# Designs tried in a protein design run: peptides against a protein of PDB entry 3LCN. Part 29

Target 1, 96 residues: chain A of PDB entry 3LCN
Amino acid sequence: QYTENLKVIVAEKLAGIPNFNEDIKYVAEYIVLLIVNGGTVESVVDELASLFDSVSRDTLANVVQTAFFALEALQQGESAENIVSKIRMMNAQSLG

## One batch from the design tools (peptide; made by RFdiffusion4, then SolubleMPNN)

Design b2_p15_8_s4
Fold by OpenDDE base, seed 4:
Structure b2_p15_8_s4 (fold): chain B 96 residues (1-96), chain A 15 residues (1-15)
Amino acid sequence: as target 1 above (96 residues)
Amino acid sequence: SLKEKIEKKIEELKK
């Protein structure tokens, strides 16, 4: 399905978090697995918040919500490349 | 470590 593309998308979003020192690929994989196993925005945020006390809950929520929106976009036919590009631009604007 | 915790969780979810 869209799991591999979603991992790439989530990884791009995580890359925008300043001073994030964790393995982005593993975190992205975990987020996607939580989602495809029936997680909700709230439940996934709760799980991540329990693991990453150095990252604000708002930041985590932003990442998770982006993942869910991206999944819906993929299901509606938008390309992963286009979604990644949008996220990259948002990351740049946030850090600019 | 946090990485190890995540890796274990991923492993469990993949089972």
Scores: peptide ipSAE 0.374, ipTM 0.871, DockQ to the pose 0.965
Fold by OpenDDE base, seed 5:
Structure b2_p15_8_s4 (fold): chain B 96 residues (1-96), chain A 15 residues (1-15)
Amino acid sequence: as target 1 above (96 residues)
Amino acid sequence: SLKEKIEKKIEELKK
């Protein structure tokens, strides 16, 4: 139901990571699949950390937590467009 | 490659 919207949202968040040169859409899809298959913040972070050793665990945790919060926001009626806009603004304001 | 690993994992999760 919210899977496709969540993929877009996660992709926007990943786009804010400096020097991240992986396929953002595939990584976003993987994160969402892990979540909908019963993943927790901790388990998804652990999985991503095993794959992306060049990205800090804190950065990965921030991405994953954003995904879970976004899912909750979607369920509470917030539009994907609004969520993406907020993330885009946060990405632009990030200093590193 | 890392991309290939992710693609394979995605494929497995979709099954």
Scores: peptide ipSAE 0.373, ipTM 0.871, DockQ to the pose 0.967
Fold by OpenDDE base, seed 3:
Structure b2_p15_8_s4 (fold): chain B 96 residues (1-96), chain A 15 residues (1-15)
Amino acid sequence: as target 1 above (96 residues)
Amino acid sequence: SLKEKIEKKIEELKK
């Protein structure tokens, strides 16, 4: 139901990672698929950590937690546009 | 490649 919006949101979050040279669309799709298939923050982070050794576990955890928070926000009626805007602001303010 | 691995995993989850 919220999968397509969540993919856009997760992609925006991934775009804030410096020096991330993987296909953001595919990574976002994979994260969302893991979540909707019953993944937890821990299990999704573990899976991503096994694939991306160049990205810190803390960074991956931040992405995944953001995805879960976004899903809850969508379920509570917040628009995808508002959520994306918040993430863009956070990306712009990130110190790396 | 990493992209290939992810693509395969995605296809498996979509089944």
Scores: peptide ipSAE 0.372, ipTM 0.871, DockQ to the pose 0.969
Fold by OpenDDE base, seed 1:
Structure b2_p15_8_s4 (fold): chain B 96 residues (1-96), chain A 15 residues (1-15)
Amino acid sequence: as target 1 above (96 residues)
Amino acid sequence: SLKEKIEKKIEELKK
């Protein structure tokens, strides 16, 4: 399954959030766990928003949507390494 | 703590 790769990918995305002081590994694990247990973009965002009021809903939505797109990319045959690289580049180019 | 809350939620989902 893609669970472990998706955790790494989501962690990379979370690492791009400025001033995010939570344990990225556990947050990534939680997001992936919610997704594989039938979560939708909306339901996962709602859950995260209830926990992290210091992070905007838009930022959370961006993270969650990235996770879903990454999962789709993995299913289509793209390597986890390529996906991580893309996210890393996007993080570096972010304007806040 | 927030981390503890997440850990508990993860534990519940893993059961």
Scores: peptide ipSAE 0.374, ipTM 0.871, DockQ to the pose 0.973

## One batch from the design tools (peptide; made by RFdiffusion4, then SolubleMPNN)

Design b2_p16_1_s1 (from b2_p16_1, 9 letters changed)
Fold by OpenDDE base, seed 5:
Structure b2_p16_1_s1 (fold): chain B 96 residues (1-96), chain A 16 residues (1-16)
Amino acid sequence: as target 1 above (96 residues)
Amino acid sequence: SEREEKLEKILKFLNS
């Protein structure tokens, strides 16, 4: 359904994290996997925090919440391309 | 909170 697009979107969000030393594709896939299997923001963040201690819980929460919002946007008809563009702009603002 | 403020920004972008 929306899994492939969501992976791309989450990967874009992860790409904006400074000093991120994990595999972006792997983490994005895992986040999407957890979400489609009934994960909540809290449970997904807890899982990620247990695996990737080099990333702050707040950063993980921001990524996961973005994923849930993106999924909702996809379900409401927003294109993956538009969502990716918006996230890219957000990443740029955060770095500036 | 600061976290909530960041989430509001996410919503603004995704809903624009």
Scores: peptide ipSAE 0.208, ipTM 0.766, DockQ to the pose 0.027
Fold by OpenDDE base, seed 4:
Structure b2_p16_1_s1 (fold): chain B 96 residues (1-96), chain A 16 residues (1-16)
Amino acid sequence: as target 1 above (96 residues)
Amino acid sequence: SEREEKLEKILKFLNS
């Protein structure tokens, strides 16, 4: 199943957020849980924003949208390892 | 929009 791979992917994305003071593993797990239970980008962002006000809505939206794109990539046959590597590169570029 | 452009970049990167 894609659930565990998606958790790893989302966690990697969250790890790139500067000054993120929430539990990465918990947030990643919660995002994936909301997605697999039929959440949309908008509904998941709304839920996260209500719980984690220390993170901007735009940042949350970026994470959630990345998760949905990653899920689509997984469904199309992209390996989790390759997706994680790409996200790691994205994180490095955003910090530079 | 600016937001959509950023999302498109994410999509392109993940599909590269």
Scores: peptide ipSAE 0.185, ipTM 0.753, DockQ to the pose 0.027
Fold by OpenDDE base, seed 3:
Structure b2_p16_1_s1 (fold): chain B 96 residues (1-96), chain A 16 residues (1-16)
Amino acid sequence: as target 1 above (96 residues)
Amino acid sequence: SEREEKLEKILKFLNS
């Protein structure tokens, strides 16, 4: 069961998006829900784009792809804490 | 594409 850890990870990624005006926890939860129910990168991005027009499709794709990579990392034994720290570092670097 | 390049960077960080 990786859902809770993945929610935290996705939330961290969303926190790095400038001018993001949606509820981070809500969006993270929805992304994870779609993924664990068999969504693909394309289908999840399509769903998110239909709901959140304030965020570009490219930005959404970046978040979703990160989520899939994170899920794979979790399955391979990487700790959620390590993944979160990496994303936080990426966010800081991207904003700089 | 530029998007694919960014995705590669994500993979790099997560797999480091």
Scores: peptide ipSAE 0.208, ipTM 0.771, DockQ to the pose 0.028
Fold by OpenDDE base, seed 1:
Structure b2_p16_1_s1 (fold): chain B 96 residues (1-96), chain A 16 residues (1-16)
Amino acid sequence: as target 1 above (96 residues)
Amino acid sequence: SEREEKLEKILKFLNS
């Protein structure tokens, strides 16, 4: 399945967030858990916002939507390595 | 709307 690859992808996205003071691996794992258990973008964002109030809702929404897009990409045959590289590049551009 | 623009950018990156 895509669970482990998606965790890596989401972790890469979280790593691009300035002043992020939560455990990246834990948050990534939790996002993936919620998604595979039928969560929607809205419900996952709501859950994360309730648990991690130090991160803005907009930031969380960006991460969660990225996760859903990444899952779609994985299902369409794109490699996790390629997706991670794209996210890393996106992180670098947003910091510039 | 700003959020939607960001989402579209994410989609473009992942689909490129």
Scores: peptide ipSAE 0.208, ipTM 0.766, DockQ to the pose 0.028

Design b2_p16_1_s2 (from b2_p16_1, 10 letters changed)
Fold by OpenDDE base, seed 5:
Structure b2_p16_1_s2 (fold): chain B 96 residues (1-96), chain A 16 residues (1-16)
Amino acid sequence: as target 1 above (96 residues)
Amino acid sequence: SSMEEKLKKIEEFLNS
C-alpha cells in the first residue's frame, strides 16, 4: 500500500546522487519492486550493484537503507511529503 | 565518516 509513495521517496534520494546516468524513475521503481517482493537491504544492494557499476556500493547501500527507513516512517504514519522534504534536505547537505 | 555513521544520521533525521 506504500509502493507509490515509496517510489517518490526513493526517486528523491536518487536525485541527490552526482553523475547518476540511469533513469531515476526506473531505478526507484525497481528498488521498490525488490523491497515489496521480500528483498532485504543486503539482497537489494547486491542486485543493484550487479546492474549499475557506475554507482558505488556504499552509495547504493545508502539509497536502499533510506528506502527501508522511509518505509518504516510511512508505516508509523508519517506523510510521504514530509519524508521527501527530509530527504531533499539530506541531499543538499551530503551527496552520495 | 563511516557508512555506519552515515546510516545512523539518516535514521535519526528521518525519525526526527
Scores: peptide ipSAE 0.425, ipTM 0.890, DockQ to the pose 0.028
Fold by OpenDDE base, seed 4:
Structure b2_p16_1_s2 (fold): chain B 96 residues (1-96), chain A 16 residues (1-16)
Amino acid sequence: as target 1 above (96 residues)
Amino acid sequence: SSMEEKLKKIEEFLNS
């Protein structure tokens, strides 16, 4: 139900990572795939870390945790548009 | 931890 919205949200989060050299849409899709198939923050981070060693584990954890928070927000009735806007603001404020 | 604090801020921001 929230799969497509979550992909957009995760992609927005990934877009805030400086010097990210992986395909954003691909990574976002994969994160959402893992989550909807029962992944936890830990298991998804472990999987991503094994595949994308160019991104720090902390950065991956940030992205994945954001995805779970976003999913919870969606389930609580928050609009995808609002969540995306918030993440965009977060990206703009990031000094990483 | 520093990361935990960052994640907490993310949660708070998304829930605001």
Scores: peptide ipSAE 0.434, ipTM 0.893, DockQ to the pose 0.028
Fold by OpenDDE base, seed 1:
Structure b2_p16_1_s2 (fold): chain B 96 residues (1-96), chain A 16 residues (1-16)
Amino acid sequence: as target 1 above (96 residues)
Amino acid sequence: SSMEEKLKKIEEFLNS
């Protein structure tokens, strides 16, 4: 139920990463697939780090943890639109 | 750690 919304949310988070040279939609889709198939923060970060060495592990951890927080928020009834808006604000406040 | 603080801020912001 939350798969498509989570993809949008994760894509928004990825869009805030400066000099990110991977396909945002592809990476977001992959993160969500790993999560819905039982991945943990640690295992998803490990997988992503093995595939995308141009992105720091800390950055990946930030993205993945955000995804899990967002999923929890969705499950608690928060709208995807509100979550996306919050992520946009966080992106604007983040130092590259 | 810096990462811990960042994640804490993310959680707090998403829960606001």
Scores: peptide ipSAE 0.427, ipTM 0.890, DockQ to the pose 0.028
Fold by OpenDDE base, seed 3:
Structure b2_p16_1_s2 (fold): chain B 96 residues (1-96), chain A 16 residues (1-16)
Amino acid sequence: as target 1 above (96 residues)
Amino acid sequence: SSMEEKLKKIEEFLNS
């Protein structure tokens, strides 16, 4: 199972959000929990949007979709370390 | 849309 690695990956993605007021580890854990229990991008975004009004729906969608892409990458054999590195680079290079 | 473009870039980057 990839839950622990995915938590780290999602946390890295969340760390790239400016002025994020929520606990990163908590939100990452919750996202992964929803995904491994059968959540879809839409349902997970809906849940997060209902809980965190300080984050835009588009931002949430970006995070959640990234999590699904990361999970697929893990399943295809890519290391968590490589995925984290890529996300860190994306965070550094992202434009508003 | 802008979001679709962002997601496309994410997918491409993670697949690289």
Scores: peptide ipSAE 0.429, ipTM 0.891, DockQ to the pose 0.028

Design b2_p16_1_s3 (from b2_p16_1, 8 letters changed)
Fold by OpenDDE base, seed 5:
Structure b2_p16_1_s3 (fold): chain B 96 residues (1-96), chain A 16 residues (1-16)
Amino acid sequence: as target 1 above (96 residues)
Amino acid sequence: SEMEEKRKKILDFLNS
């Protein structure tokens, strides 16, 4: 099970969003819940956009795509710590 | 597309 690690990873990605006014833990948990219940990038983005209008669709898409790629990395044996480190570096550079 | 390029950048970064 990668659920708990994925929550940590998604939370790190959300922490990079400027002026984010939602609860990071709550949003990360919800994203992971949608993914493990068969959500796609598009369907998860659509759901999030309907709930959180303070964040652009492009930003949400970036977060969700990162989550899917992170899940794939976990399944291929990459450690959560390494993934979090990479995301932290991404956050320091830009968010698109 | 621009969005596709951004998604590719995410993947490339995570694979580095």
Scores: peptide ipSAE 0.420, ipTM 0.880, DockQ to the pose 0.027
Fold by OpenDDE base, seed 4:
Structure b2_p16_1_s3 (fold): chain B 96 residues (1-96), chain A 16 residues (1-16)
Amino acid sequence: as target 1 above (96 residues)
Amino acid sequence: SEMEEKRKKILDFLNS
């Protein structure tokens, strides 16, 4: 399925967060794990907020929502490479 | 809402 591609995508999103002091690969893996095991945007954000209080809830919500949309895009046939490139552009423009 | 607007922005960007 799409778990490995989604990890790469989420990692790209996390890489855009300034002063992010957590392990990007670990956090990306954890987000994907929560999503594929039935998490919702709200429940995943709640879990992440409980673990990483150095990152704002709004920033976490942005990352998680991006992950869900990326998963839908993958399921609809868009390539991981295209999604990553879009996220890279997104990171260069704004965060929050 | 703020969250809905954020959601829309992300969706619009990924759909571009």
Scores: peptide ipSAE 0.431, ipTM 0.886, DockQ to the pose 0.027
Fold by OpenDDE base, seed 3:
Structure b2_p16_1_s3 (fold): chain B 96 residues (1-96), chain A 16 residues (1-16)
Amino acid sequence: as target 1 above (96 residues)
Amino acid sequence: SEMEEKRKKILDFLNS
């Protein structure tokens, strides 16, 4: 139901990671796949960390947690466009 | 914990 919107949202979050060495669309798709198939923050982070060693576990956890919160926001009726805008602001204000 | 603080910051920002 929210799969496509969530992919866009997660991709926006990934775009804020400096020196990201993976395909954004590919990783976003995989994160969403894991979430909609019953993954938890912990299990999704574990999976990603095992596949993408170029990104820190903390950074992955930040992305995954954002995805779960975004999904909840979508389910509560917030538009994908609003969520994406918030994430752009988060990316711009990141401390590193 | 540091992770809990990050979680809270993300949630607070998305709820703003």
Scores: peptide ipSAE 0.430, ipTM 0.885, DockQ to the pose 0.028
Fold by OpenDDE base, seed 1:
Structure b2_p16_1_s3 (fold): chain B 96 residues (1-96), chain A 16 residues (1-16)
Amino acid sequence: as target 1 above (96 residues)
Amino acid sequence: SEMEEKRKKILDFLNS
């Protein structure tokens, strides 16, 4: 029930990565797929690093950890819109 | 660790 909202949230996080050469929607979908199928932060990062070597492991870890925290927030009742807004602000600060 | 500090920063931001 959180799958579609989580995809939007993860896509927003990915949109903050400078010089990102991959399809944002595809990567977001794949991250969510891995998470809902029992992935951990470590296993999802390992999978992504093996597929997208143009993105640093630290950047991938930041995205994946954000996804897990966002999922927890959704489960606790926070709206997807609020989470997206926070991530947008986070992206802006990380670019400064 | 560096990764733990990053984790903490993300969590703190999302909790704000």
Scores: peptide ipSAE 0.430, ipTM 0.885, DockQ to the pose 0.028

Design b2_p16_1_s4 (from b2_p16_1, 9 letters changed)
Fold by OpenDDE base, seed 3:
Parts: structure tokens; sequence; C-alpha cells
Structure b2_p16_1_s4 (fold): chain B 96 residues (1-96), chain A 16 residues (1-16)
């Protein structure tokens, strides 16, 4: 259940990236898979950068960092719904 | 990094 929540959270973050031309659900699932299997911020970013050239490394790093922060928040008892809401709000502000 | 330092705890949580 926590991995599924994280997929939803990461997908919300990816949805805020302008001109993103990859399947959001697929990329979110892959990020979570890499994290679950022990990936670090650096190794996950390296993997994503090697596969997807439509997004800058800095943007990928921001997504992955957000995933780790979200996971820590989930561990501390914050609901997935609250985390998604905050990310959605941040996405809207960033696009403005 | 800060996130890397939390990695083990995160993995433990995900595997619980």
Amino acid sequence: as target 1 above (96 residues)
Amino acid sequence: SHMDEKRKKILDFLNS
C-alpha cells in the first residue's frame, strides 16, 4: 500500500513538468521500483537520465528528491492525500 | 546527502 501511495505521489510530481513526453504512470512506477530496490538519489537520477532525454538532470533530481521526502512523510504518518495536495499546489505555483 | 542517509530507514519502512 505504501508503494502504491508513493506511485501516486510521484505521478503527481511528474505531472507538473512542462512538455514531459513520457508516460507518467510508467515513469512513476519505475522510480518507485528503483527506490524500493535500494537506489540512492544519485543512482536513480543516473538511471532516469540514461533512459529519458526529454527532461533535464536537475528536474529529474527534483522529482527523485520529492519522492524521498514524500516517503519520509508517509513514514511519519502523513496521508498520501495531503502530500498529493501539497505537490499539486506547488506544481501550480511553479507553472505560474 | 541527507536523503541517502535516510535510505536504510526508508527501505525498512517499505518492506514492513
Scores: peptide ipSAE 0.146, ipTM 0.757, DockQ to the pose 0.037
Fold by OpenDDE base, seed 2:
Structure b2_p16_1_s4 (fold): chain B 96 residues (1-96), chain A 16 residues (1-16)
Amino acid sequence: as target 1 above (96 residues)
Amino acid sequence: SHMDEKRKKILDFLNS
């Protein structure tokens, strides 16, 4: 359930990236897969950067770091819905 | 990093 929540959260974060040319659901699932298999922020970013050249490394790092923060928030008892709402608001602010 | 320090705890949480 937490991995599924994380997929939704990461997907919301990815949805805020302008000119993103990859499948959001696919990338979100892949990020979660890498994390559950022991990936660090750096190793996950490295993997993503090697596969997806349409997104800058800094943007990827921001996404992956958000995923880890989200996991910590989930562990602390924050709801996935609340986390998604926060990310959605951040996405809207970044578009302005 | 902060995230690296929390990595083990996060993984334990995911596997619980």
Scores: peptide ipSAE 0.148, ipTM 0.756, DockQ to the pose 0.037
Fold by OpenDDE base, seed 4:
Structure b2_p16_1_s4 (fold): chain B 96 residues (1-96), chain A 16 residues (1-16)
Amino acid sequence: as target 1 above (96 residues)
Amino acid sequence: SHMDEKRKKILDFLNS
């Protein structure tokens, strides 16, 4: 349940990346998998950067950091819908 | 980092 919510949240964050040419669902799933298996921000970023060279390391770091913040928010009882809404607003601001 | 320090609690939450 919470991993599924995190996949949705991460996918929303990835959707805000301009010219992203990877499968969003797959990348979101992979990020969550790495986190579930005990990955750190640094190790997850390293893995993603080695696999997906179309996105900068800084952008990947922003995505992964967002995932960890979102997971912490979920743990504190915030709804997935609310987190997704905030990310969507951030995406819109970055495009403006 | 702050997130790395919270990783254990996060994993506990995910496994609950």
Scores: peptide ipSAE 0.144, ipTM 0.752, DockQ to the pose 0.037
Fold by OpenDDE base, seed 5:
Structure b2_p16_1_s4 (fold): chain B 96 residues (1-96), chain A 16 residues (1-16)
Amino acid sequence: as target 1 above (96 residues)
Amino acid sequence: SHMDEKRKKILDFLNS
């Protein structure tokens, strides 16, 4: 349940990246997989940067950090829908 | 970092 919610949340964040040329669903799943397997912000960013060089490290760090914040929010009882809405609003404003 | 220090708690949450 929580991993699935996180995949949706991360996918929404990735959707805000301009000129993103990777499969959003795949990358979201991979980020969640790395986190579930004990990845840190740094190690996950390192892995993603190695595989998806079309995205800057800063952008990747922003995505991964958002995932960890989302997990904390979920843990505190915030709904996935509310988190997605916030991310969508941020995407509409700017990213990059 | 703040997030790294909470990794264990996050993992526990994800496994719950």
Scores: peptide ipSAE 0.147, ipTM 0.756, DockQ to the pose 0.037

Design b2_p16_2_s2 (from b2_p16_2, 7 letters changed)
Fold by OpenDDE base, seed 5:
Parts: C-alpha cells; structure tokens; sequence
Structure b2_p16_2_s2 (fold): chain B 96 residues (1-96), chain A 16 residues (1-16)
C-alpha cells in the first residue's frame, strides 16, 4: 500500500522540527501506524502530545495534517518523491 | 523525550 512511502514522507516532515531529539524513523512509523489503524488528526495529535511534550501541539498538528494530506496525494497519484521535495522546501523555509 | 524501548513497544503493539 502507501505505508512505506508515507513513512518516508512523515520522516522528512519530522526532520524539519528544530531540536527534535527523538528517533525520526521510529516516530514516523508510529504516526503511520496510528493513521492506518483508524486514527484521526485529533486522536493522533493527542497521542503524540502525550509522548512529546517538548513539541508544541500546533507543530504536532502540522505534522499530522501533512501526513493525512500526503496520504490523500499518494492515493490521487502523486509520487512520494514529489511530496518529499515539497516538504523539504517547506522545511528549509521554516516550521513553527 | 521517551525511551527508545517504550516507542518500540508501542510500535510492536500496533503491529499485532
């Protein structure tokens, strides 16, 4: 399915968070697993906020919403490479 | 931050 590509995309988004001290690969995997197991933006943000209190809720919401939009984009035929490129550009500009 | 082990366990639980 799109899970592996989504993990890569979410990891790229997480890499844009300054001073994020968690393992990006594992956090990305966790986010994707929460989503494919029926999570919503709100429920996933709630879970992440409980685990990573050093990151603002707004930042977490931005990450999670990006994941949901990316999933939709993948389903609509956009390539993972293109999505990653867009996120990389946004990261270079700023986050938070 | 949370421990690597804790995160790994959470992931493992969702993979079941």
Amino acid sequence: as target 1 above (96 residues)
Amino acid sequence: MISKEELEEKIKELKK
Scores: peptide ipSAE 0.457, ipTM 0.889, DockQ to the pose 0.920
Fold by OpenDDE base, seed 4:
Structure b2_p16_2_s2 (fold): chain B 96 residues (1-96), chain A 16 residues (1-16)
Amino acid sequence: as target 1 above (96 residues)
Amino acid sequence: MISKEELEEKIKELKK
């Protein structure tokens, strides 16, 4: 139900990773699919780490945790726009 | 739900 919004949110988070040269849209989709198919933070991180060795495990963990928190926020009624805004601010701070 | 195989197909396309 929240998959499309979550894809947008995860994509925003991925956009904050410097020098990430993968297709952000597909990676976001993949992450969301892993989550909705019953993945846990740990299992999704393990999966992504096996695929993207150019990104640190800590960075991947941060992305995945953000996705899970975002999903919970969506389920609790927070708007996707608000979540995206917060992530964008965090991305900007990271670059600063 | 989609299968692991389907996910793998998607990631293969991603890595092109």
Scores: peptide ipSAE 0.364, ipTM 0.853, DockQ to the pose 0.169
Fold by OpenDDE base, seed 2:
Structure b2_p16_2_s2 (fold): chain B 96 residues (1-96), chain A 16 residues (1-16)
Amino acid sequence: as target 1 above (96 residues)
Amino acid sequence: MISKEELEEKIKELKK
């Protein structure tokens, strides 16, 4: 029930990765699908690492962990807009 | 880098 909001959130996180030459919308959808199909942080990171060797494992782990935290936040009542805003600010800080 | 088509197929598989 939070899948659509989670896709938006994950997409925002992916947008902060420099030189990420992939379709962000599709990657975000894939990550969310892996999670709702029972994936763990480790299993999802393993899958993504096998597909996107141009991105460090640490960066992928950061994205995936953010997704899981965001899902919990949504379940606790935090709005998707608020979560996206936080991620956007973090992305801006990391660009410096 | 993975092709768009391959990623789309992976997504389709998970949606089944």
Scores: peptide ipSAE 0.459, ipTM 0.890, DockQ to the pose 0.930
Fold by OpenDDE base, seed 3:
Structure b2_p16_2_s2 (fold): chain B 96 residues (1-96), chain A 16 residues (1-16)
Amino acid sequence: as target 1 above (96 residues)
Amino acid sequence: MISKEELEEKIKELKK
């Protein structure tokens, strides 16, 4: 099970969204639950877009795709720490 | 935008 590691990873990605005023931990948990319950990139993005109208669909899609890639990386043996580090670096380099 | 309570309920439902 990679659920707890994936929550940490998704939370790190969400932390890079400027002016995001939702509880990061709860949103990360919700995203992971949607994924492990059989959600697809499209269905999870649709759900999030219906809830968070202050964030663009493209931004939400980027978060969700990152989550799916991270899950695959975990399954392939990459450490959660390495994945978090890469996301943190990307957040720091974002143009906005 | 949703309330924290609504999000908590959605999470609870998925954990059942």
Scores: peptide ipSAE 0.458, ipTM 0.889, DockQ to the pose 0.922

